# Peptides against a protein of PDB entry 4GMN: the designs that were tried, part 63

Target 1, 375 residues: chain A of PDB entry 4GMN
Amino acid sequence: RYANITLLALVTLASIGTDFQETLVKGNQGSRESPISAADEEWNGFDDADGDAMDVDQKSSSGEDQEEDYEEIDVKEDDEDDDDDSITSEMQADMERVVGADGTDDGDLEDLPTLRELIQTAVPQLIRLSNLPIDSDESLTIQSHALSALNNISWTISCLEFANGENANIHNAWYPTAKKIWRKTILPILEADSADLKLATQVTSLAWAVARVLHGETPTDGNPHRKFISLYHSSKQQAGGNSNSIEEPEDPFQGLGVKCIGVVGSLAHDPAPIEVNREVGVFLVTLLRQSNNVPPAEIVEALNQLFDIYGDEELACDKEVFWKDGFLKHLEEFLPKMRTLTKGIDKRTQPELRTRADEALLNLGRFVQYKKKHA

## One batch from the design tools (peptide; aimed at target 1 N151 E161 W208)

Design b2_p23_5_s3 (made by RFdiffusion4, then SolubleMPNN; its pose is not in this set)
Fold by OpenDDE base, seed 1:
Structure b2_p23_5_s3 (fold): chain B 375 residues (1-375), chain A 23 residues (1-23)
Amino acid sequence: as target 1 above (375 residues)
Amino acid sequence: EESIQEIARRRILERLRELPRPS
């Protein structure tokens, strides 16, 4: 009973996090009715396999035909069109305020009650549930659902603009909570060094969402970037040996490799320690050099991270890492390979991957030209 | 259900990372 209520609450919090994100996307898209094909992933219900049909041979006693006149209670099916718009009107109103806030309204978190309750009330409980000792399959299930809910909330918040002081109220409320997720949820699970690839994927997804807000201010205690680089390499070694279809997630960008790149790239942004930046930058540039054996989605993410890390020439990492370690030469040598890679992606079967690769190729050309002028 | 990561990716795509044009 308590487990099922906890699981239901965690699923509901995970759904709320998803619905918030969908509302945020719809609010920004408000001019173009592009039909989003809802891929209805059918939630495969619990197979209650334990139907031990005990064949209780209960006897044939001939009880008399009492015609009990069942009055047809005409249950008016009030077709309450439960417009199960899972997004409550309150959630939608909160998200519309966040998206529509031109950076002049110092919108207090007081005006965002649902988001406030998610950050202040729900997240601290999810951190507690994700950090329980694993002693049963039930505790593992609770941890997985708590990580999913934290992932969903963290990704939704990471999709807000925080540049130029936009959403500063939300940023200021989230920032200490994001650091708490990192220190109390992500780091302990990474230190446990579990062989569970599913748990590693969930934690890496959450770590990416958190690091997309914290950037180089993400706690560097224990060098977590090296753990994610190690996880990247370990995941590639396992995929090469088992011809078991670990069904590559239908979305090439959902792969653990992409998530690892996203985390370490985000961790390397200013004001990250120069040695953290260097180790990540060398890792990303090494992926480009080895691109013949790297999935296209990982190359796209690695390029985007390199652009975001080294796009500003005023940052210490530009002089101390980008120029000092000769990254421009490696990017220039990669341009013809990226053109070949992008042209090899079928627009019909992988339209998103092709669009992202075409963009990354365009940006790579611009970035190389920019850096050559500022040399 | 579209994964929160897919939605976050679509948003990153819609915000075309236009690197500053080399003047």
Scores: peptide ipSAE 0.021, ipTM 0.644, DockQ to the pose 0.048
OpenDDE base, seeds 2, 3, 4, 5: peptide ipSAE 0.017, 0.017, 0.017, 0.018; ipTM 0.611, 0.605, 0.616, 0.620; seed 3 fails the geometry check

Design b2_p23_5_s4 (made by RFdiffusion4, then SolubleMPNN; its pose is not in this set)
Fold by OpenDDE base, seed 2:
Structure b2_p23_5_s4 (fold): chain B 375 residues (1-375), chain A 23 residues (1-23)
Amino acid sequence: as target 1 above (375 residues)
Amino acid sequence: MKTIQEEARERILKELRELPRPS
């Protein structure tokens, strides 16, 4: 009886977290046509205002007119109702009110009472429930649902911009809670070294969501980056041996390998210890070197993480890791492989993977060019 | 009567609409 009420509450919290995430994503999509997967940010480099437009004189080679008779598919204009997501004047006034509320730095979520209750009331209980001794299938189910709820809440919060002091009130409220999730939920589960790949996937997803906010400020206790790298390798070894195919998630970006890369990438950001950054950077670059045996989605994620970690030349990791360990050469040598990999993805069967691979290829070209200019 | 979940959802959706959009 109590367990069923607890499970219902956990399912409800997980659903609320999903609805919250979907709404943030849609709210952000009103400005960008693609769902903000953290990967869809075109790496613009630093604004080098010196647009020397190399006039590539594309000399028109007169290739013969094969008149492929494109049958005029009369695409009926289905009047998709333009839901004019015009920022209602009320939304704009409410935005101006939130921006104009003197940001009392106290992490006071006065204007966000539901988010406050999620962070202050729900999450501490979810942490407690995720830490219960596993002595029954019921306790395992409770843990799984608690992890799912924590995951959805954490992912939702990780979709907020916190750069340049944006959403500082939410960040300040979340940050100590995120550290508690890490120390009390994530680390103990990782330390238990369970062969349960479902649990490992859940905790790794949660770890990624948490690490996307904490970055290099993620607690380094017990070298979690090495645990996730180990988990990455262990997951590959298990997939090769037992035809207990973990049902490869239908979404290639939901794979445990991608999640491990996302976690360790996030952990390697400044102010991460240089040795943590180095171990992660070497891991990521090694995936590119071994790309023939690595799923394309993991390559895309590894590239994006490398861009994010090493995009800023003012960071200590640029000099002490990127240049010192010769990462540029590995990225340059990977460019032709990435072009081949990307072209090998069928747009019809894997459109999202192809799009994200095309973007990662573009960004890789830009990144290599940038790093060559700033060498 | 809205479920507690629907009411919580609507509150969250309201609060999210009040959040600054990332520029």
Scores: peptide ipSAE 0.025, ipTM 0.523, DockQ to the pose 0.028
OpenDDE base, seeds 1, 3, 4, 5: peptide ipSAE 0.024, 0.023, 0.019, 0.020; ipTM 0.524, 0.524, 0.584, 0.600

Design b2_p23_6 (made by RFdiffusion4)
Pose (drawn by RFdiffusion4):
Structure b2_p23_6 (pose): chain A 285 residues (1-30, 108-237, 251-375), chain P 23 residues (1-23)
Amino acid sequence: RYANITLLALVTLASIGTDFQETLVKGNQGDLEDLPTLRELIQTAVPQLIRLSNLPIDSDESLTIQSHALSALNNISWTISCLEFANGENANIHNAWYPTAKKIWRKTILPILEADSADLKLATQVTSLAWAVARVLHGETPTDGNPHRKFISLYHSSKQDPFQGLGVKCIGVVGSLAHDPAPIEVNREVGVFLVTLLRQSNNVPPAEIVEALNQLFDIYGDEELACDKEVFWKDGFLKHLEEFLPKMRTLTKGIDKRTQPELRTRADEALLNLGRFVQYKKKHA
Amino acid sequence: AFREEAEKAALEQWRERKPPTFS
């Protein structure tokens, strides 16, 4: 039963996690009662995956169970984070998911992040999931072991398809949990790291630059948020952004539209947004 | 307003991406 009974179930649940994404797209061309697949995924499939993700690991075989369990959690969490939850959008699905997303973080991502050593493959898996979960949580994400510090250290140390880089994952997840209403100090650290990435953009892969710019725009674009005054202005983030604008233009033109297109067009949008961003705040004390 | 535009742009880019695969 082993090869069939356990591994097959996980790989399939993960595929179900992947393919539900197509239901969302096709559904648009035309209490989760209307979405039983999603309902079952959250209420039934996910609790068992959190359990499996937790347990040792005493043996290599259970090392694979954990990995597959993390793959399924990842695919589901990613697909769900592909929904618009800003404003009142998709509120029914948000309430069904948010507490579970908190559990995945506390019971899965956090204990694994507690024991630093040793894997890169596994370190990549947890960050991907944490990035998916934090896209929904948005600074409501738990601040316990000061996880942003760990993901920040993971970025620099793992420094030894552009958008699949682990570094991009570290930028995204730390950037997502630093949105309001996060601890103002947690925001200060994450914001400092994201800006430092620009000041020292001399050797940062272009995709990681685009993600850092998107995360910053996503965080400090509202003057009513305490962190806009408490960090963005208090630490003068504006100067580095104005200084980075010329540096950003050359690196963007350094990207071969023909090899490969996506990064180029994505970077064009970031510089465009970077320019518009330097103006809006320039207009605000 | 700008934040909402940024969130929408980030969401679009996120939807264009795929989760990583593992062997």

Design b2_p23_6_s1 (made by RFdiffusion4, then SolubleMPNN; from b2_p23_6, 12 letters changed)
Fold by OpenDDE base, seed 2:
Structure b2_p23_6_s1 (fold): chain B 375 residues (1-375), chain A 23 residues (1-23)
Amino acid sequence: as target 1 above (375 residues)
Amino acid sequence: SFRDEAIKQSLKAYRSLSPPSFS
């Protein structure tokens, strides 16, 4: 009984995190769609005139075809739109306020009571549930659902813009909780050195969502970047050896390799220690050099992480890592390989992967030009 | 920054396109 109520509450919290994301994405799209002025291309009506309609007189053969009275069983598909409208009117009202809130620096979330209760009341309980002793299939199930709920909430919050002091109230409320997730949930699971790739994928997804907000302020205790790099390599060795491939996720961007790259890339941002930045930067550049054996989605993520980490020439990592370790040369030498890789992706079978590869290729060319201009 | 130059050039904003991973 308590287990089922806990499971239901965890599933509901995971759904709420998903629904909250969808509405935030819709709200953020509305602000960035500058109306592409539909250029009124005056379709000049081409006047082409005179095509003679030939009167083909085809005769009326009166075949007595039997009207088989197919009773249309009006299967009312009761589309039970299970509109699992789990978006409470209160959550929707909170989301409308997030888009309009003047950045009052008050981390009190007074205007966002649902989000406040999610961060302050729900997440601390999910952290506790993720730390239960694993002694049964029930405790493993509870941990998995707690990680899923933490993942969805953390990803949702990580989709907010926090640059330039945007959403500062949400950032300030989330930041201590994100550090608590890292120290209490992520690090203990990574230290347990479990051979469970499902658990490793869940914790790595959560770690990426958390690290997308904390960046280089993510706690460096125990060198977590090296644990994720080791997990990346271990996952590749296991996939290559057993023909029982862990079901490669249907989405190439949901792969454990992509998630490991996303985590370590996020951990390498300023103000990360230069040693952490260098180890991650060398790892990412090494993936590009070895690209013949690297999935295209991992190359796309590695490029995006490299642009985010080294996109600012004022940061210490630009001089001490990017220029010192000669990363520009490796990126420039990778351009023709990236063009070949991107062209090799079928737009019909992998439209998202192709679109993201086309964008990463475009940005790689621009980034190389930018870095040459700011050398 | 590269991001700021990309935004100023009306270049398709350098979106960190890391898709959220929902469970």
Scores: peptide ipSAE 0.301, ipTM 0.809, DockQ to the pose 0.251
OpenDDE base, seeds 1, 3, 4, 5: peptide ipSAE 0.297, 0.296, 0.293, 0.288; ipTM 0.805, 0.805, 0.799, 0.785; seeds 3, 4 fail the geometry check

Design b2_p23_6_s2 (made by RFdiffusion4, then SolubleMPNN; from b2_p23_6, 11 letters changed)
Fold by OpenDDE base, seed 1:
Formats: sequence, structure tokens, C-alpha cells
Structure b2_p23_6_s2 (fold): chain B 375 residues (1-375), chain A 23 residues (1-23)
Amino acid sequence: as target 1 above (375 residues)
Amino acid sequence: SFREEARRQRLAFLRSLKPPSFS
């Protein structure tokens, strides 16, 4: 009885975290001012002129038009407006305030009572539940659900804009809690060095969400970046041996490899120690050099992390790592490989992966040009 | 700037990543 109530409460908290994310995404789409038509500067790509026109005479077989009379099945769309009233009016009001308010510097969340209660009351209990001794299948299930709830909450909060002092109240309230999740939930699980790939995937997902807010201010105790790099390599060795379809997640961006890259990239942002930044930067650049054996989604994530880490010339890592370790050369040498990789993704079967690869390719060209101007 | 556009695209991408559903 108590276990089922605890599990139901954990599922409910994780659903709240998901619904909050969906509403934040919808609210931010409404504030898209019409894209100013930046002028179509047609970058004339090189005319590779090798027009071997093989004239394949496709013979016109005149197949007869059988007019199959498609009976219009009048599917009454019963608009069951399942007003899935899952979003309380208070949650909706909090989400509307998060999208619209000039963030007060006050970390008390007076104007955001639902979010305050989630951070101050629910998250500390989830941290406690994720740290229970695992001695039964029930305790393992509780830990898994607590990690999932923490993941959804942390992920949702990490999708807020915190640049330029936006949502400073939420950032200031979340930041100490995010450090507590890292120290009390993530580090102990990573130190236990469990062979459980499911647990490793859950903790890595949570670590990515937390590290997207903490960045280089994430506690470096126990070198967590090396643990996630090791987990990345271990996950690749296991996938190559068993032709048991571990069902690759339907979404290529939900893979453990992508999550590991997302964590270590986030950990390497300024003000991370230069040696942490270097080890991660070398890892990411090495993935690009070995791209023939790396899933396209991991290449997209690795590129985006490299742009986020090294996109600012004023940061210490630009001089001490990017230029010193010769990363520009590796990015330039990767440009033609990225074009081939992106063109090889089928738009019909993998439309999102193709779109994200096209964006990453465009950004790689822009990034290389930026770095060449600021050399 | 390149940085602002890359940041905007990154945030849009990361917002599109659905948290794992409880299946």
C-alpha cells in the first residue's frame, strides 16, 4: 500500500515536470516575433561540374487508370475534447508568469508558489528517495521513479532562459538545489560504479539536466567528466558485442552516448578548470576525427557542445585550449565529412536528425569562419 | 551575432528534447 502511494506520487511529480516543460515551450513559441527576413545572400556553393548524364531510357509503360472508388469513410471525429485538466490553474498561472515576468533578483519565488513548492518541498524528498539503500526490487523501483521525477523537473528548469538576468529568481532558487542533486544523488550513484545500464542512463540524463544550469560551476570533486567519458566508451563496447537489439531509443537524441556528450560538454563550460575543459575538448574533437564510427546524433551533440564551450574568444579556454591544442584545424578538416554525413541522413525516415544535422553543419561553417577572423 | 544565433538554436533544440516518459 505505502509503496503504491509513493510510486503514484513520484509518477505525478514527473508528469508535472513534463507538463510544465510543454507549457513553457508553447509560451515561448507565442513570443516569436515574425522572423525579420534577413536577406537571402545566396552562398553560391562550388559548381562541382561532373555531369555524367547517363541517359537511362525509362520505357513508358502505360498502366491503365483503375479509378478505385475510395468510399469516404465519414470518420466522425468525436472531438472528445478530453480537457485533460492535468495542468492546474495554479500551475498554468505560474508558467505564464515564468514566460512573461522580468525576473526579480529575489530567489524566494513569492510570485511562483507552485514552482517554489516543487523546488523547496518535493525535490528534497526526491533526493532522499534516490539515496535509499537498494535491498529489494521495490527500493530499486522507488529509486528509478525518484530519478525520473528529478530528471523531468531538472530538465524543465534547464529549458528556462537565464541569460541577461532573465528568470534570476528561479535561477537563484534552483542553483543551490541543483548542487544538492549533484552532490547527494548523482555523485554517489557514479561512485558506486554499477553495471546497471538503465541506472547509468537515468543518472546521466539527470546529470545533463543539472549540468545545463550549473555548467563549469558543477562540483569537480571525483572528476565526474572522466566517469561520463568512461561510461561513453563502455556503452560503445557493449553495443558492439551483443546483437541483442537493445532497442535503440526511437529518438536518436535520447541515446546514452548523446547524454554523456551533453553532460561532459556542459561540465567544460567556463569557469571549469582548464584541465577539465581540455580533457573534454580533446574527447569531443576525437569523436569528430573518428566520425565514421560515431552515430550522427552524437556528432550533432558534440558539435553543439564545441560551439557552446569555445564560442567566446574572451574566455580563458579559447587561448589555453582551443588555440593551443589546434582545434580549428580539426574542425576545418571535419567540414567535408560533416557535409557527407548530413547528406547521408534520409529526410523521410529521420527528419529531425536530418534537420539537426543541417543546422549543425551550417553552424560549423559559421564557427570556422568566426574563429579564422579572430585568430 | 553568431553566438546569439547558436545559443537561440541550442535552446530551441534542448527545449524540443522530451523528458523520458514513464512507459
Scores: peptide ipSAE 0.203, ipTM 0.818, DockQ to the pose 0.640
OpenDDE base, seeds 2, 3, 4, 5: peptide ipSAE 0.201, 0.201, 0.199, 0.201; ipTM 0.817, 0.818, 0.815, 0.816

Design b2_p23_6_s3 (made by RFdiffusion4, then SolubleMPNN; from b2_p23_6, 12 letters changed)
Fold by OpenDDE base, seed 1:
Structure b2_p23_6_s3 (fold): chain B 375 residues (1-375), chain A 23 residues (1-23)
Amino acid sequence: as target 1 above (375 residues)
Amino acid sequence: SFREEARRQLLAFYRSLKPLSFS
């Protein structure tokens, strides 16, 4: 009885987080930039004013004005009083407060009561449920659903901009909770070294969502980056052997390999220890060198992570890792391979993968040019 | 239901996020 109520609550929380991610994606598609496309932020290298805008000569094919007689279909405005669920004056006032609140530095989500309850009430229970002893199929099911709910909430929050003090109230409320998820849910599951690829995929997805907010401030206790690198290699060895491959997700960007790259990339950002940054950077550059045997989606993610980690020349990792370990040479040598890889992706069968590969290729060209100018 | 109420509260929250910056 209690288990069924708990499972229903967990399924509800998980579905809620999915509906959120979809709403964020749709909200940002209304603004041209998908929030999952923060990785699709065109690498605006520093204001090198000399960006020769390659005039893509859009040949205006003068299509003949066929005056198709738009028959005025007199769409009778049937005034179906769609009960436009009137954003209650309270909900509208809450929306206006979220826009108008100058950064009250206090992690007081007074204006976001639903998010506050998710972070302060729901997440601590989900952490508890994800960290229960596994002694039955029921406890395993509860853990899986708790991880799914934590994943969806964490992914949702990770789609918010926190740069330059944006959304600081949400960041300040989430940050200690994100560290708690890492220490109490992610690390214990990683240290258990389970052969369960489903559980590994769930915890890695959650780890990526958490690390996308914490970056280099993610707790480095026990060198978790090495665990995710090990998991990446182990997942590649298993996919070649057992026909019980967990159905490769139809979305190539939802693969365990991509998720491992996303986690370790996020962990390597400043202020991560230089040795953590080096180990991750060498791993990512090694994937590019071995690209003939690496899925295209993992190459795209590895490139984006390399741009984000090494985009800033003022960071200690630029001098101590990027230049010292000769990463520019490897990126330059990879550029012609990336052009071949991207051209090999069929736009008809894999349109998203092709779009993200075309973008990563463009950004790689710009990044190599930028780093050559700043050498 | 609890699910419908939770969905309503979250839809309200998502609407409140429309003015927030997204990465």
Scores: peptide ipSAE 0.017, ipTM 0.558, DockQ to the pose 0.031
OpenDDE base, seeds 2, 3, 4, 5: peptide ipSAE 0.016, 0.013, 0.015, 0.016; ipTM 0.462, 0.491, 0.490, 0.493; seed 5 fails the geometry check

Design b2_p23_6_s4 (made by RFdiffusion4, then SolubleMPNN; from b2_p23_6, 12 letters changed)
Fold by OpenDDE base, seed 4:
Structure b2_p23_6_s4 (fold): chain B 375 residues (1-375), chain A 23 residues (1-23)
Amino acid sequence: as target 1 above (375 residues)
Amino acid sequence: SFREESRKRLLEFYRSLKPLSFD
């Protein structure tokens, strides 16, 4: 009972996080296209593994027929559904306000009561649930759902514009919570060194969403960038060895490799320590050099991260890493390889990957020209 | 700046990424 209520609440919180993201995507596209009906993708419950219950024919004995009249407790299912729709509607209204608000309102989270409650009340509980001792499959399931809810919330918030003081109220409310997620949820899971790739993927996705807001202000304690680089390499070794295709996610950009690149790229932004920036920059440039053995989506993400990290000549990392370590030469040498890679992606079978690769190729050409002009 | 344009494109890209489903 308590577990099921906890799981339901975690599913609800993650659904709300998804609905917020959809609202943000629709709001940014300017198209008030009708809510895509949430297809009731029925959470296809765990496939009841038809455990062939071996017919152990134990003929146990004839105990007496006491007809205990089990009063059918008519559990009125009806009244719990109304509260969930109400919360979702209020949360959608908060996100519509965030997308529609001209960035002039230094408004406190008073105008965003649901988002405030999500950040101040729900997220601290999700952090607690993600930190429970794993002693059962139930506790593992709770952790997984708590991580998914934290991911969806963190991802949605990370899609807000925070440049030029936009959404500063939300940023200021989220920032300490994001650091708490990092220190209390992400770091402990990364330190546990679990061989669970599902858990690693979930925590890496969450880490990316959190690091997209914190950037180089993400706590560098314990060198988490090295842990994600190690996880990247470990994930490649496992995929190459076991012909048990861990079903590569249908979306190439949902792969653990892409997520690892996204995390370490985000961690390397100013004001990250120059040595953290260097280690990440060298990792990313090394992927480009080894591109023949790297999935196209990871190359796209690595390029995007390199552009964002080194796109500002006023930053210390431009002089101390980009120019000093000769990254421009590697990017210029990669241009013809990127053209070949991008042309190799079929527009019919992988239209998104092709579009993103065409964009990354265009940006690589522009970036190389920019850096040559500012040399 | 190149950074601002890069950041905008990255935000557009990241907004297109789906959250984790519960499978």
Scores: peptide ipSAE 0.179, ipTM 0.765, DockQ to the pose 0.775
OpenDDE base, seeds 1, 2, 3, 5: peptide ipSAE 0.127, 0.031, 0.080, 0.085; ipTM 0.744, 0.642, 0.728, 0.733; seed 5 fails the geometry check

Design b2_p23_7 (made by RFdiffusion4; failed a check: the pose's geometry)
Pose (drawn by RFdiffusion4):
Structure b2_p23_7 (pose): chain A 285 residues (1-30, 108-237, 251-375), chain P 23 residues (1-23)
Amino acid sequence: RYANITLLALVTLASIGTDFQETLVKGNQGDLEDLPTLRELIQTAVPQLIRLSNLPIDSDESLTIQSHALSALNNISWTISCLEFANGENANIHNAWYPTAKKIWRKTILPILEADSADLKLATQVTSLAWAVARVLHGETPTDGNPHRKFISLYHSSKQDPFQGLGVKCIGVVGSLAHDPAPIEVNREVGVFLVTLLRQSNNVPPAEIVEALNQLFDIYGDEELACDKEVFWKDGFLKHLEEFLPKMRTLTKGIDKRTQPELRTRADEALLNLGRFVQYKKKHA
Amino acid sequence: SSAEKAAALLEEEEITKRLEELA
């Protein structure tokens, strides 16, 4: 039963996690009662995956169970985070997911992040999941072991298809949990790291630049948020952004539209947004 | 990952819409 009984169940649950994404797209061209697949995924499939993700690991074989369990959690969390939850959008699904997303973070992402050593493959797997979960949690995400510091250290140290880089994952997840209403100091650190990335953009891969710019726009674009005054202005983020604008233009034109298109068009949007961003705040004390 | 790519594109669209409204 081993090869069939356990591994097959996980790989299939993970595929189900992947393919539910197509239901969302096709469903649009035409209490999760209307979405039983999603309902079962959250209420039934996910609790068992959190359990499996936790347990040793005493042996290599259970090293594979953990990995597969993390793959399924990742695919589900990602697909769910592909939904619009801003404003009142998709509120039914948000309430069904949010507490579970908190559990995945506390019971899965956090204990694994506690023992620093040693894997790159596994370090990549947890960051991908944490990024998916934090895209929904948005600074409501738990601040316990000061996880942003760990993901920040993971970025620099793992320095030794452009958007699949682990570094992009570190930028995204730390950037997502620093939105309001996060601890203002947690926001200060994450914001400083994201801006430092630009000041020292001399060697940052272009995709990581685009993610850093999107994360910053996503965080400091509301003057009512305490962090816009408490960090963005208090630390003068505006100067680095104005200084980075010329540097951003050349790197964008440094990207072969023909090889490869996506990064180029995505970077064009970031500079465009970067220019519009430098104006809006320039207009606000 | 397909979901990761789609999620990144959605985020970039939302940010662009916000900045267009502000502009």

Design b2_p23_7_s1 (made by RFdiffusion4, then SolubleMPNN; from b2_p23_7, 14 letters changed; failed a check: the pose's geometry)
Amino acid sequence: SKAEKAARDAQLKRNQAKLDALA

Design b2_p23_7_s2 (made by RFdiffusion4, then SolubleMPNN; from b2_p23_7, 15 letters changed; failed a check: the pose's geometry)
Amino acid sequence: SKNEKLARELQQKRISEKLDKLS

Design b2_p23_7_s3 (made by RFdiffusion4, then SolubleMPNN; from b2_p23_7, 13 letters changed; failed a check: the pose's geometry)
Amino acid sequence: SAAEERARQLQLERNQKKLDELS

Design b2_p23_7_s4 (made by RFdiffusion4, then SolubleMPNN; from b2_p23_7, 16 letters changed; failed a check: the pose's geometry)
Amino acid sequence: SKNELLARKRQQERIQQKLDKLS

Design b2_p23_8 (made by RFdiffusion4)
Pose (drawn by RFdiffusion4):
Structure b2_p23_8 (pose): chain A 285 residues (1-30, 108-237, 251-375), chain P 23 residues (1-23)
Amino acid sequence: RYANITLLALVTLASIGTDFQETLVKGNQGDLEDLPTLRELIQTAVPQLIRLSNLPIDSDESLTIQSHALSALNNISWTISCLEFANGENANIHNAWYPTAKKIWRKTILPILEADSADLKLATQVTSLAWAVARVLHGETPTDGNPHRKFISLYHSSKQDPFQGLGVKCIGVVGSLAHDPAPIEVNREVGVFLVTLLRQSNNVPPAEIVEALNQLFDIYGDEELACDKEVFWKDGFLKHLEEFLPKMRTLTKGIDKRTQPELRTRADEALLNLGRFVQYKKKHA
Amino acid sequence: SDFFNEMEKNALEEYRKNKPFHP
């Protein structure tokens, strides 16, 4: 039963996690009662995956169970985070998911992040899941082991398809948990790291530049948020952004539209947003 | 606020174009 009974169940739950995304797209061209697949995924499939993700690991075989369990959690979490939850959008699904997303973080992402050593493959898997979960949690994400510091150190140390880079994952997840209403110091650290990435953009892969700019726009674009005054202005983030604008223009034009298009068009939007961003705040003390 | 909401939508759009990690 081993090869069939356990591994097959996980790979299939993960595929179900992937393909539910197509239901969301096709459903649009035309208490999760209307979405039983999603309801079952959250209430039934996910609790067992958190359990499997936790357990040793005493042996290599259970090393594979953990990996596959993390793959399914990842696919589900990613698909769910592909929904709009800003404002009151998709509130029914948000309430069904949010507590579970907190559990995945506390019971899965955090204990694994506690033992630093040793894997790159596994370190890549947890960051991908943590990025998916934090896209929904938005600074409501738990601040316990000061996880942003770990993901920040993971970025620099793992320095040794542009958007699949682990570094992009480190930027995204740390950037997502630093939105309001996060601890103002957690925000300061993450914001400093994201801005430092620009000041020292001399060697940062272009995709990581685009993600850093999107994360910053996503965080400091509201003057009512304490961190806009407490960090963005208190630390003068505005100067680095004004200084980076010329540097950003050349790197964007340094990208072959023909080889490959997506990064180029995505970077064009970031510079565009970067310019608009430098104006809006320039207008605000 | 409107500008901030645009930035969230743009970031979410680009996020959706990404694929999750596969082992």

